# Peptides against a protein of PDB entry 3S8F: the designs that were tried, part 21

Target 1, 157 residues: chain A of PDB entry 3S8F
Amino acid sequence: VLTLFVAVPSLMTAFTVAASLEFAGRLRGGRGLFGWIRALPWDNPAFVAPVLGLLGFIPGGAGGIVNASFTLDYVVHNTAWVPGHFHLQVASLVTLTAMGSLYWLLPNLTGKPISDAQRRLGLAVVWLWFLGMMIMAVGLHWAGLLNVPRRAYIAQV
Target 2, 166 residues: chain B of PDB entry 3S8F
Amino acid sequence: DEHKAHKAILAYEKGWLAFSLAMLFVFIALIAYTLATHTAGVIPAGKLERVDPTTVRQEGPWADPAQAVVQTGPNQYTVYVLAFAFGYQPNPIEVPQGAEIVFKITSPDVIHGFHVEGTNINVEVLPGEVSTVRYTFKRPGEYRIICNQYCGLGHQNMFGTIVVKE

## One batch from the design tools (peptide; aimed at target 1 G32)

Design b2_p13_4_s4 (made by RFdiffusion4, then SolubleMPNN; from b2_p13_4, 5 letters changed)
Fold by OpenDDE base, seed 4:
Structure b2_p13_4_s4 (fold): chain B 157 residues (1-157), chain C 166 residues (1-166), chain A 13 residues (1-13)
Amino acid sequence: as target 1 above (157 residues)
Amino acid sequence: as target 2 above (166 residues)
Amino acid sequence: FLEKLREELEKIF
């Protein structure tokens, strides 16, 4: 009934990325259980964007397990829960990864480094996007649990 | 040294993989908890039932809205519902309070949704397939049916009503 | 959190 074993390779992939981040942080001088996080290059939007995407992917992935559950999917299917999941996966992870990739790729393709102002603007854009997406996603998931239907402009609640 | 780095990475990977597996079990446990506390709302997989969408309006139990509600036993009814562009048939659906209702829902045209507000009834309706949902209305009143699957230009206005009589 | 989740699910089930 529950086919959750498919989550194993997905989780393995996700946490392998986390392991790579930990190693990178430690190479940059981070120490202790959490010190490696602070050592990561949070001043680079090309780094921050994908990482924020990954952070958004955590609740999205948890929701994916719910959606993949036969019994629980009946509860959440075609409610606002589903768009909430999509916005975490596509509009957060994929989009932020694409944004981050562009912040890296464009300077390399043009041979022109980004200015400090552009860097700061990029950071602002990425963080604001992430924040907005998290608010939206939480709202949609909450609405879904209240049985608000998907693709409807009116609801009981 | 690349070899030293690889060994270090492997150690971290093992730790995170262990964490991954632990989280998997946590999620399974949470699902199990949810199911244990809310089993009454779980609908198991039903039998695959097929129907010809091209003839469903002309012949069979869905053809006549006046005969859509069939008493199958004491305090038991089967309701044959069509979801179509853009509405439901019959509309309203009239059923008695406290009766066990088996909804048999299909579509003559495209995929629709059948979401009944105030209930846990929420299914997709596919042409050629029959969706079966069992429910007992405990409270009298009107329950709105909402289409939650995009079905065309009139999708947003596709509503129905279930009237539960005392 | 679990209690809140339970309460929300009880609205559906």
Scores: peptide ipSAE 0.021, ipTM 0.786, DockQ to the pose 0.017
OpenDDE base, seeds 1, 2, 3, 5: peptide ipSAE 0.006, 0.017, 0.014, 0.013; ipTM 0.778, 0.760, 0.781, 0.755

Design b2_p13_5 (made by RFdiffusion4)
Pose (drawn by RFdiffusion4):
Structure b2_p13_5 (pose): chain A 157 residues (1-157), chain B 166 residues (1-166), chain P 13 residues (1-13)
Amino acid sequence: as target 1 above (157 residues)
Amino acid sequence: as target 2 above (166 residues)
Amino acid sequence: FFIALSRELEEIF
């Protein structure tokens, strides 16, 4: 029960952050129900990385609420589902957010500029990392529901 | 406009939060339902039941695997199961279909998992402790036990079998 | 909620 309550701050974060992004999209001229998304600064890796991380957090959080549901945990406990869940949370959102900081924080700390080429390369890196985490989340959640255990060298069997 | 957008955002956020809370409460009620049904038998016994891992294969209910299945009620069997590096005894565990099975599971060495494929049986096995779970097999046949807690280099090939007789 | 808020924000903007 208390774990289901720990989920409320992230459910609140989902709204406060989503509304903040929608407000920014509308300031930048975006209209429609989706125009506000397209009008956001998708050329900036510091923007893109945490946003993509937040997108993967939706299934990441859904899996966490499942794991927190006591008897439901007996379906997925110590299976590949658990790594599926935590790659979405820490290996995607937390890691992508830190990667995006290379693009505003590093210049601030070192004075070293980020070139146009380095910016584009950062875009590719955060997209590939995000997409790779999403594909693996699918493989691991599904294999987990099929009772494949975590922490195993299953290629040797 | 900022004032207006702000007001509207807070108003709808309040609504979302109430909905999100109502949804979490429904999940809590649904979990409470499972705890009142037979499906909750796989929840391990909360009572501490200590044993000695260094003598469990020499004395006590785990010393003779052929004697591991004991009828404890008219439709109940207790099964003493040893999960060790890297296997389970007895092998196979043989039980009748439709009977309640109380698995008492310990380990002489390291922590092992006990995950019965196709069931909700999924329990950690700790040396020095006895893990007790309950389940009734409704379908006869062979069930594979998977070790789902890393117990060393033999972990990926640590399996066992439950045969549910007709 | 999100859709209704989005439509109200559309009118605002």

Design b2_p13_5_s1 (made by RFdiffusion4, then SolubleMPNN; from b2_p13_5, 6 letters changed)
Fold by OpenDDE base, seed 4:
Structure b2_p13_5_s1 (fold): chain B 157 residues (1-157), chain C 166 residues (1-166), chain A 13 residues (1-13)
Amino acid sequence: as target 1 above (157 residues)
Amino acid sequence: as target 2 above (166 residues)
Amino acid sequence: FLLELREELERIF
């Protein structure tokens, strides 16, 4: 029970970020319950990348609660479930945040703005990365629930 | 301007925090549901048991694979298993169908995994510690043991077999 | 998926 208490500050942090996004969207003219989402700068890979990372982090975080459960961990530990989890955390959230940071940082460091072609390419890269990671993560979690072991090239299922 | 922004942020933050708390309860409920419906056979953590990995091959219950399967009672057995680089001992492990089996698993060298396909047996094996797992095989046949913890160059080929006899 | 998962879990637990 105490282990699950760690979920409280983690969720608070996550949803504080969401609150900041809502505020930003509303400042950009978004209205209504969901209109603020559309008002966010989805044409900027420096924005899209970390946001997609956050979206991937949601199921990853939920899985983290499962992994932190002393009872459920016996089910998922050292199965394909675990790689599914950290690919959402490291290969999605951290990696996409790093990508987004670079899309912002490099133009500022070099003094050269990115071209429209580079911007479009950047958007394609981060979206494809996200989609690929989601497919892989779902597959790994599914396999893990089917008792596919981690770090094995063969399985009974 | 900053004050107005802070007030606005606070309002949204309160809403999202409430949502956060709600989601926490949802996750707890889902965990409880999963435990109640799907994981009734979860084995809780056992007592900490220690062994000397440097002598486990020479003396004690793990030393002789021919004596690894010990009958402890009517339809009850203890099996002393070594996970080592790169295999399991004894191999195969022969146990009767329907018997209560207590696996006592340790390692003489490095950390290994002990994952039995078709079962919920899945533990890490640490040198110096004894992993204890209780299981009853209801179906006869062969069950493959897979090492699911990286243990060296031969890790990917480290397999064992449990043979359940009728 | 849920039904298959349940059946699989019931098999291994």
Scores: peptide ipSAE 0.018, ipTM 0.791, DockQ to the pose 0.014
OpenDDE base, seeds 1, 2, 3, 5: peptide ipSAE 0.000, 0.015, 0.017, 0.014; ipTM 0.782, 0.767, 0.794, 0.759

Design b2_p13_5_s2 (made by RFdiffusion4, then SolubleMPNN; from b2_p13_5, 4 letters changed)
Fold by OpenDDE base, seed 4:
Structure b2_p13_5_s2 (fold): chain B 157 residues (1-157), chain C 166 residues (1-166), chain A 13 residues (1-13)
Amino acid sequence: as target 1 above (157 residues)
Amino acid sequence: as target 2 above (166 residues)
Amino acid sequence: FLLELRRELEEIF
């Protein structure tokens, strides 16, 4: 039970970020319960990438609570579930945040703005990365629940 | 301007924090549901048991694979298993159907995995520690043991077999 | 999904 208490500050942090996004969206003219989401700069890969990372982090974080459970960990530990989890955390959140940071940083460091073509390509890259990662992660979690072992090339299922 | 922004942020933060707390309870409820419906066979952590990995092959219950399966009572057995680079001992492990089996698993060399397909047996095996797992095989047949912890160049080919006899 | 998952897990446990 005490282990699950760690979820409290983690969730608080996550939803504080969400609150910041809501505020930003509302400052950009978004109104209503969900209108602020549409008002965010979805045309900027420097914004989209880390936000997609955050979206991937939601199921990953939920899985983290499962992994932190002393009872449920016996079910999922060293199964394909675990790779599914850290691909959401590292290969999605961290990687996409890094990608987004580069989309912001490089133009500023070089003094050269990105072209429209580069912007569109960047959007395509981060969306495709996110979608592919979500498909893989769902597959890995599902396989893990079916008792597919981690670090094995064969399984009965 | 900053003051207005801070007040607005505070209002949204309160809402999202409330949502956060609600989600916490949802996750706890989902965990409880999962435990109640899907994980009734979870094996709790056992007592810490230590062994000397440098002598485990020479002396003690793991030293002789022919004596690895010990009957401890009516329809009760203890099986002393070594996970090593790169295999399991004894191999195959022969146990009767319907018997309560206590696996005592350790390693003489590096960390290995002990994952038995078709069962909920899945433990890490550490040199110097004894992993204890209790299981009853209800169905006769062969159950493959898979190493699911990287242990070296031969890791991917490290397999064992449990043979459950009628 | 939950029903199918339960069925599959019951075979393992």
Scores: peptide ipSAE 0.020, ipTM 0.785, DockQ to the pose 0.015
OpenDDE base, seeds 1, 2, 3, 5: peptide ipSAE 0.005, 0.016, 0.012, 0.013; ipTM 0.782, 0.765, 0.786, 0.758

Design b2_p13_5_s3 (made by RFdiffusion4, then SolubleMPNN; from b2_p13_5, 5 letters changed)
Fold by OpenDDE base, seed 4:
Structure b2_p13_5_s3 (fold): chain B 157 residues (1-157), chain C 166 residues (1-166), chain A 13 residues (1-13)
Amino acid sequence: as target 1 above (157 residues)
Amino acid sequence: as target 2 above (166 residues)
Amino acid sequence: FLLKLRLELEEIF
């Protein structure tokens, strides 16, 4: 139980970001319980990428709590579950945040705005990346629960 | 107005923080549920046992694979297993069905994994430390041991076998 | 989901 309290500051940080998004969405004209989400700039890959990273972080964070559990870690440790967790945290959150940062940073550094075609391509890239990562991560977590070992090319399922 | 914005943000933060705490309790509840329904496979923290990896092959209970399986009581055995680059000793490990088996696993070289398919036995094996796992095989047959910790060039081919006899 | 999780874990434990 005490170990799980380490999740408190992490969750606080994550949901503080969510609060900032809600505020931003409401400033952009979003109303109601969920209307603020639609009001966010979903046409900008610099926004979409890190937000998708955050969305991937939700199941990853939940998995982190499981991994941090003394008892449950014995079930999932060194199974395919762990790579699943990594791909949500590193290959989704960190990578998508980096991608989003580049979509913002490069135009500012060069003084050249991205074209509409580049913007659309960027959106396609980050959404496809997210989708593929979610499929893979779900598969890895599922395999892990089936006791498929990590770092092995064969398994009895 | 910055003041108005700060007040609004604070209200949203309070809501999301409350949600955060609620989710924390949900996760704790899920863990509690899992433990309540699946307690038999939980391995508690045990005493740290240390060995000298440089001498473990020459002296002590791991030195002779022919004497690795020791009967400690009626229907109780201790099995001294070495995980090394790149295999397990003894191999195969032969144990009776229904017996309580205490595995004492260590390594003479690098870190390895000890994952027994079809069981909940899954531990890392560190040089200088002894991993202790207690298990009872209810079904006879062969159980494959897989190294699930990278240990070098031959890692992918590092397998062992536990043979459970009737 | 909980039922599925339970079923998966019952095989391991």
Scores: peptide ipSAE 0.017, ipTM 0.779, DockQ to the pose 0.017
OpenDDE base, seeds 1, 2, 3, 5: peptide ipSAE 0.015, 0.017, 0.016, 0.000; ipTM 0.788, 0.759, 0.784, 0.746

Design b2_p13_5_s4 (made by RFdiffusion4, then SolubleMPNN; from b2_p13_5, 5 letters changed)
Fold by OpenDDE base, seed 4:
Structure b2_p13_5_s4 (fold): chain B 157 residues (1-157), chain C 166 residues (1-166), chain A 13 residues (1-13)
Amino acid sequence: as target 1 above (157 residues)
Amino acid sequence: as target 2 above (166 residues)
Amino acid sequence: FLLKLREELEEIF
């Protein structure tokens, strides 16, 4: 139980970011409990990518709490659960944040704004990446719970 | 106005912090539920037992695979298993059905995995350390051992077998 | 899903 308190700073950080998003959405005219979400700039891949990364981080973070529990870790350790967690944390959050950063940074560094076609392509890329990553991650976590081993090409299940 | 903005942000932060704390308790509750419903899957941390990996093949209980299975009681056995590049010793491991088996697993070379299909036995095997797992096989048959820790070029082909006899 | 998961896990543990 004590190890789970390590999650407190992480959760505080994550939801502080959420608070910033809420504030930004409300500044953009969003109202009500959820209206601020719709008001965020979902047409900008530089915004969408890291936000999708954060969304992927939610189940990943929950899994992190599981992995941090020494009792539950014995169930999931070195099963397909672990790479599922990795793909949410590294291949989703970190990668999408990097993608989003590039969509902002490159136009800024070159002084050339992205075209509308490039913007639409960027949106397609990050959404498809997110979707594929979620499907794979759910599959890996599920397989892990079914005791499918990590780093093996064959399993009983 | 920055001051007004800061006050607004603080209000939202307080709400989200409260939510974060609530979620923490939810996760704790879920863990508690899991433990309550799946207690058989919980493996407690054991004592740290050390062994010299450089001599484990030459002397001691792991040295002779023919003597690896030791009866310690009427229905109790200790099995001394080596995980090595790239296999397990003894192989197969033969144990009786319904007996309490204590696996003592170590490695003479690099880190390996010891994952027994159809069971909750899943441990890493470190050179210089002894992994101890207690298990009772209720069903006779063959159980495959899989290495789930990368150990070199032959990792993907590293398998063993536990044969449970009636 | 949870019930199914429990059943599957009970076979392993």
Scores: peptide ipSAE 0.021, ipTM 0.778, DockQ to the pose 0.015
OpenDDE base, seeds 1, 2, 3, 5: peptide ipSAE 0.000, 0.016, 0.018, 0.000; ipTM 0.775, 0.756, 0.784, 0.748

Design b2_p13_6 (made by RFdiffusion4)
Pose (drawn by RFdiffusion4):
Structure b2_p13_6 (pose): chain A 157 residues (1-157), chain B 166 residues (1-166), chain P 13 residues (1-13)
Amino acid sequence: as target 1 above (157 residues)
Amino acid sequence: as target 2 above (166 residues)
Amino acid sequence: FFVSLSRELEKIF
């Protein structure tokens, strides 16, 4: 029960952050129900990386609520589902957010500029990392529901 | 406009939060339902039941695997199961279909998992402790036990079998 | 909630 309550601050974060992004998209001229998304600064890896991380957090959090549901945990406990869940949370959102900081924080700390080429390369890196984490989350959640255990060298069997 | 957008955002946020809370409460009620049904028998016994891992293969209910299945009620069997590096004894565990099975599971060495494929049986096995779970097999046949807690280099090949007789 | 808020923000903008 208390774990289900720990989920409320992230459910609140989902709204406060989503509304903040929608407000920014509107300020930048975006209209429609989706125009506000397209109008956001998708050329900036510092913007893109946490946003993509937040998108993967939706299934990441859904799996966490499942794991927190006591008897439901007996379906997925110590299976590949668990790494599926935590790659979406820490290996995607937390890691992508830190990667995006290379693009505003590093210049601030070192004075070293980020070139146009380096910015584009950062865009590719955060997209590939995000997409790779999403594909693997699908493989691991599914294999987990099929009772494949975590922490195993299953290629040797 | 900022004032207006702000007001509207807070108003709908309050609504979302109430909905999100109502949804979490429904899940809590649904979990409480499972805890009142036979499906909750796989929840391990909360009572501490200590044993000695260094003598469990020499004395006590785990010393003779052929004697591991004991009828404890008219439709109940207790099964003493040893999960060790890297296997389970007895092998196979043989039980009748439709009977309640109380698995008492310990390990002489390291922590092992006990995950019965196709069931909700999924329990950690700790040396020095007895893990007790309950389940009734409704379908006869062979069930594979998977070790789902890393117990060393033999972990990926650590399996066992439950045969549910007709 | 999000759709309704989006429509209200649309009227504002």

Design b2_p13_6_s1 (made by RFdiffusion4, then SolubleMPNN; from b2_p13_6, 7 letters changed)
Fold by OpenDDE base, seed 5:
Structure b2_p13_6_s1 (fold): chain B 157 residues (1-157), chain C 166 residues (1-166), chain A 13 residues (1-13)
Amino acid sequence: as target 1 above (157 residues)
Amino acid sequence: as target 2 above (166 residues)
Amino acid sequence: FLEELRKVLEEIF
């Protein structure tokens, strides 16, 4: 009940952020139904990181609804599905948002812009983190559906 | 300019609201798909039954492992299982193939898991509560019981065995 | 990578 209740404001927030991104993209010259996406500042790790976090949060949020379902939880509870879910939420959204925030915060606190090398490395770190996290998350969810238990080092599948 | 910007923002928000509504249907469809394809793994919850964890080892149906398997019908058994730090009793649990087995599982100490490999049996075991699971083993052999809930230093080594006899 | 990392660290510290 609580999860489903929290899901409503979370969804509102998510789509509001998306609307803001569209507006920003259009202000940056993006046109058409999807052109605004390309116009966003994908060269800035401070932008890319939280956006990738949001993307990972979408399937994670859907999984949250599954976990909160009385009937569906019987399938996934205490399986590898659960850590798969929270890795999307915590290790993806929260962590990437924190990483992205640092890429914005530190330059502003120090008064020094990040170098091009720092920017490139930042982008690499963020994208690699996201990719690795998605691979792990998909694997964990899949394993969970195959009845691999949580908190066990061995399983029969 | 501010008014124009506001109107533009509203237009985009309306679009995303429409998109959000569409996505809700997608999510519902995904949930339905998951339910349809994995229903075999669902074990319905039984009625809540309480026991005293402080006395469950000394008296009652869990007190004697030798009396843990009770035949309740021609092809029906009840097995009273204790999950404790760090193991299960009885161990092994011996049951006949093809019989309906009602597991009544409780704990005298802390929360444990009861996950039987090769089956859809996967329940948490709480002190003071009795977990009831019904299952019929179609294949003879050994089935490992795994604790999938942290219960202490020996958690990772907490295993049991169900032996299904022909 | 290590060279890039070194450069980045030298810029920060």
Scores: peptide ipSAE 0.024, ipTM 0.760, DockQ to the pose 0.015
OpenDDE base, seeds 1, 2, 3, 4: peptide ipSAE 0.015, 0.020, 0.018, 0.018; ipTM 0.777, 0.749, 0.776, 0.779

Design b2_p13_6_s2 (made by RFdiffusion4, then SolubleMPNN; from b2_p13_6, 6 letters changed)
Fold by OpenDDE base, seed 5:
Structure b2_p13_6_s2 (fold): chain B 157 residues (1-157), chain C 166 residues (1-166), chain A 13 residues (1-13)
Amino acid sequence: as target 1 above (157 residues)
Amino acid sequence: as target 2 above (166 residues)
Amino acid sequence: FMEELRRVLEEIF
């Protein structure tokens, strides 16, 4: 019940952020229904990281609703599904947001701009992290649906 | 200038609100799909039943593993199972094929899991609470019981066996 | 990769 209650403001926040991104993209010259996406600063790891985190959070949030359902939880509870959910929420959104914040914070605190090498490396890191987390999360969710138990090193499947 | 900016932002927000509503329907549909495809045979939670974990080993239906399997009808049994650090009692649990088995599971010590491989039996076992699960084994053989709730240093090795006899 | 990593580390430390 609490999860479902918190889901409402969370969804509102998520879509508000999306609206802000659209506005920013359009200010940067993006046009049309999707052109604003391309206009966003995808060359900046400080931007890319939290955005990728948000993208990962979407299926994670949906999964949260599943986990909070009494009927659906009987299927997924204490299976690999749950760690899959956690990796989307914590290891993706929280971690990528933290990573992204550092790419902005440290240059501003030190007064030293990020070098091109640092920028490229940062982009590689956050994209690879996201990709790895998505693979792992999908695998864990799938395994959970196949009744692979949580907190066990062995399973029938 | 600021007013124009606010109007522009509002327009985009309205668009995203519409999108959000559409996505809500998508999420509901996905939940419905999950229910339809994966909830077949789900064992509903039973009525809450309490027991004293400090005496459950000494008295009552869980005290003697030799008396743990009770025939309650021609094709119906109740099995009183203890999950403890670190194992299950009785072990093995012997039941006949095709019989309705009512598992009454509790713990004398800490929280454990009771996950039976090859089945949809998957419950947490709390000290002081009796978990009730109904299941009919259609296939004979051995079914492994796995603890899927961390219960201490020996958690990973906490296994049991259900032997289903023809 | 290692060369680039080295450059980055040298810039930070």
Scores: peptide ipSAE 0.023, ipTM 0.758, DockQ to the pose 0.015
OpenDDE base, seeds 1, 2, 3, 4: peptide ipSAE 0.007, 0.016, 0.018, 0.018; ipTM 0.776, 0.758, 0.784, 0.783

Design b2_p13_6_s3 (made by RFdiffusion4, then SolubleMPNN; from b2_p13_6, 6 letters changed)
Fold by OpenDDE base, seed 4:
Structure b2_p13_6_s3 (fold): chain B 157 residues (1-157), chain C 166 residues (1-166), chain A 13 residues (1-13)
Amino acid sequence: as target 1 above (157 residues)
Amino acid sequence: as target 2 above (166 residues)
Amino acid sequence: FLEKLREELEEIF
């Protein structure tokens, strides 16, 4: 129980970011309970990538609570569940944030704005990456719950 | 106005923080529910037990695979298992169906895994430490042991077998 | 999925 309280600062941080997004969306003209989401700049890969990373981080964070649980960790530890968690945290959140950062940083460093074609390609890359990672992560978590071992090429199921 | 913006942000932050706390309790509740309904066989943390990995092959209960299975009582056994690069001993491990088995697992070399397919037995094996797992096999047959912790070049081929006899 | 998971868990535990 005490270990689960470690989730409090993490959740506070995550939802503070969400609050910032809500404020930004409302400043951009979004209204209502969900209208602010639509108002965010979804046409910019520098924005979309980190946000998709955050979305992937939600189930990853929930899984983190499970992994941190004294009792539940005995069920999932060193199963395919753990790689599933890693792919959500590192290969989704961190990687997508890095990708998004590059989409912002490179134009600023070079002084050359990205073309519309490059922007569209960037959006495609980020969305496809996210989709692929979600499929992989769901599969790994599912396999882990079915007691598929980590770091093994063969399993009972 | 920056001040007005800060006040607005604070209001949203308070709402999302409240949501955060609510979600924390939801997760705790879900964990509790899962434990109550689906994880009756969770293995609790064992006592800390140490062993010298440099001598475990030469002396003590792990030294002789032929004496690895010890009957400790009626329908109760202790099995002393070594996980090593790259296999398990004894192999196969032979135990009777329906008996309470206490596995005492350690390593003479590096960290290994001990994952028994078809069971909830899944522990890491550290040199110098003894992993203790209690389990009762209800079904006869062969159960494969898989190393799920990277231990070197032969890791992927490191398997063992538990044979449960009727 | 939940039912399948339950069945698998009941077998393992």
Scores: peptide ipSAE 0.019, ipTM 0.780, DockQ to the pose 0.015
OpenDDE base, seeds 1, 2, 3, 5: peptide ipSAE 0.000, 0.006, 0.006, 0.006; ipTM 0.778, 0.750, 0.779, 0.755

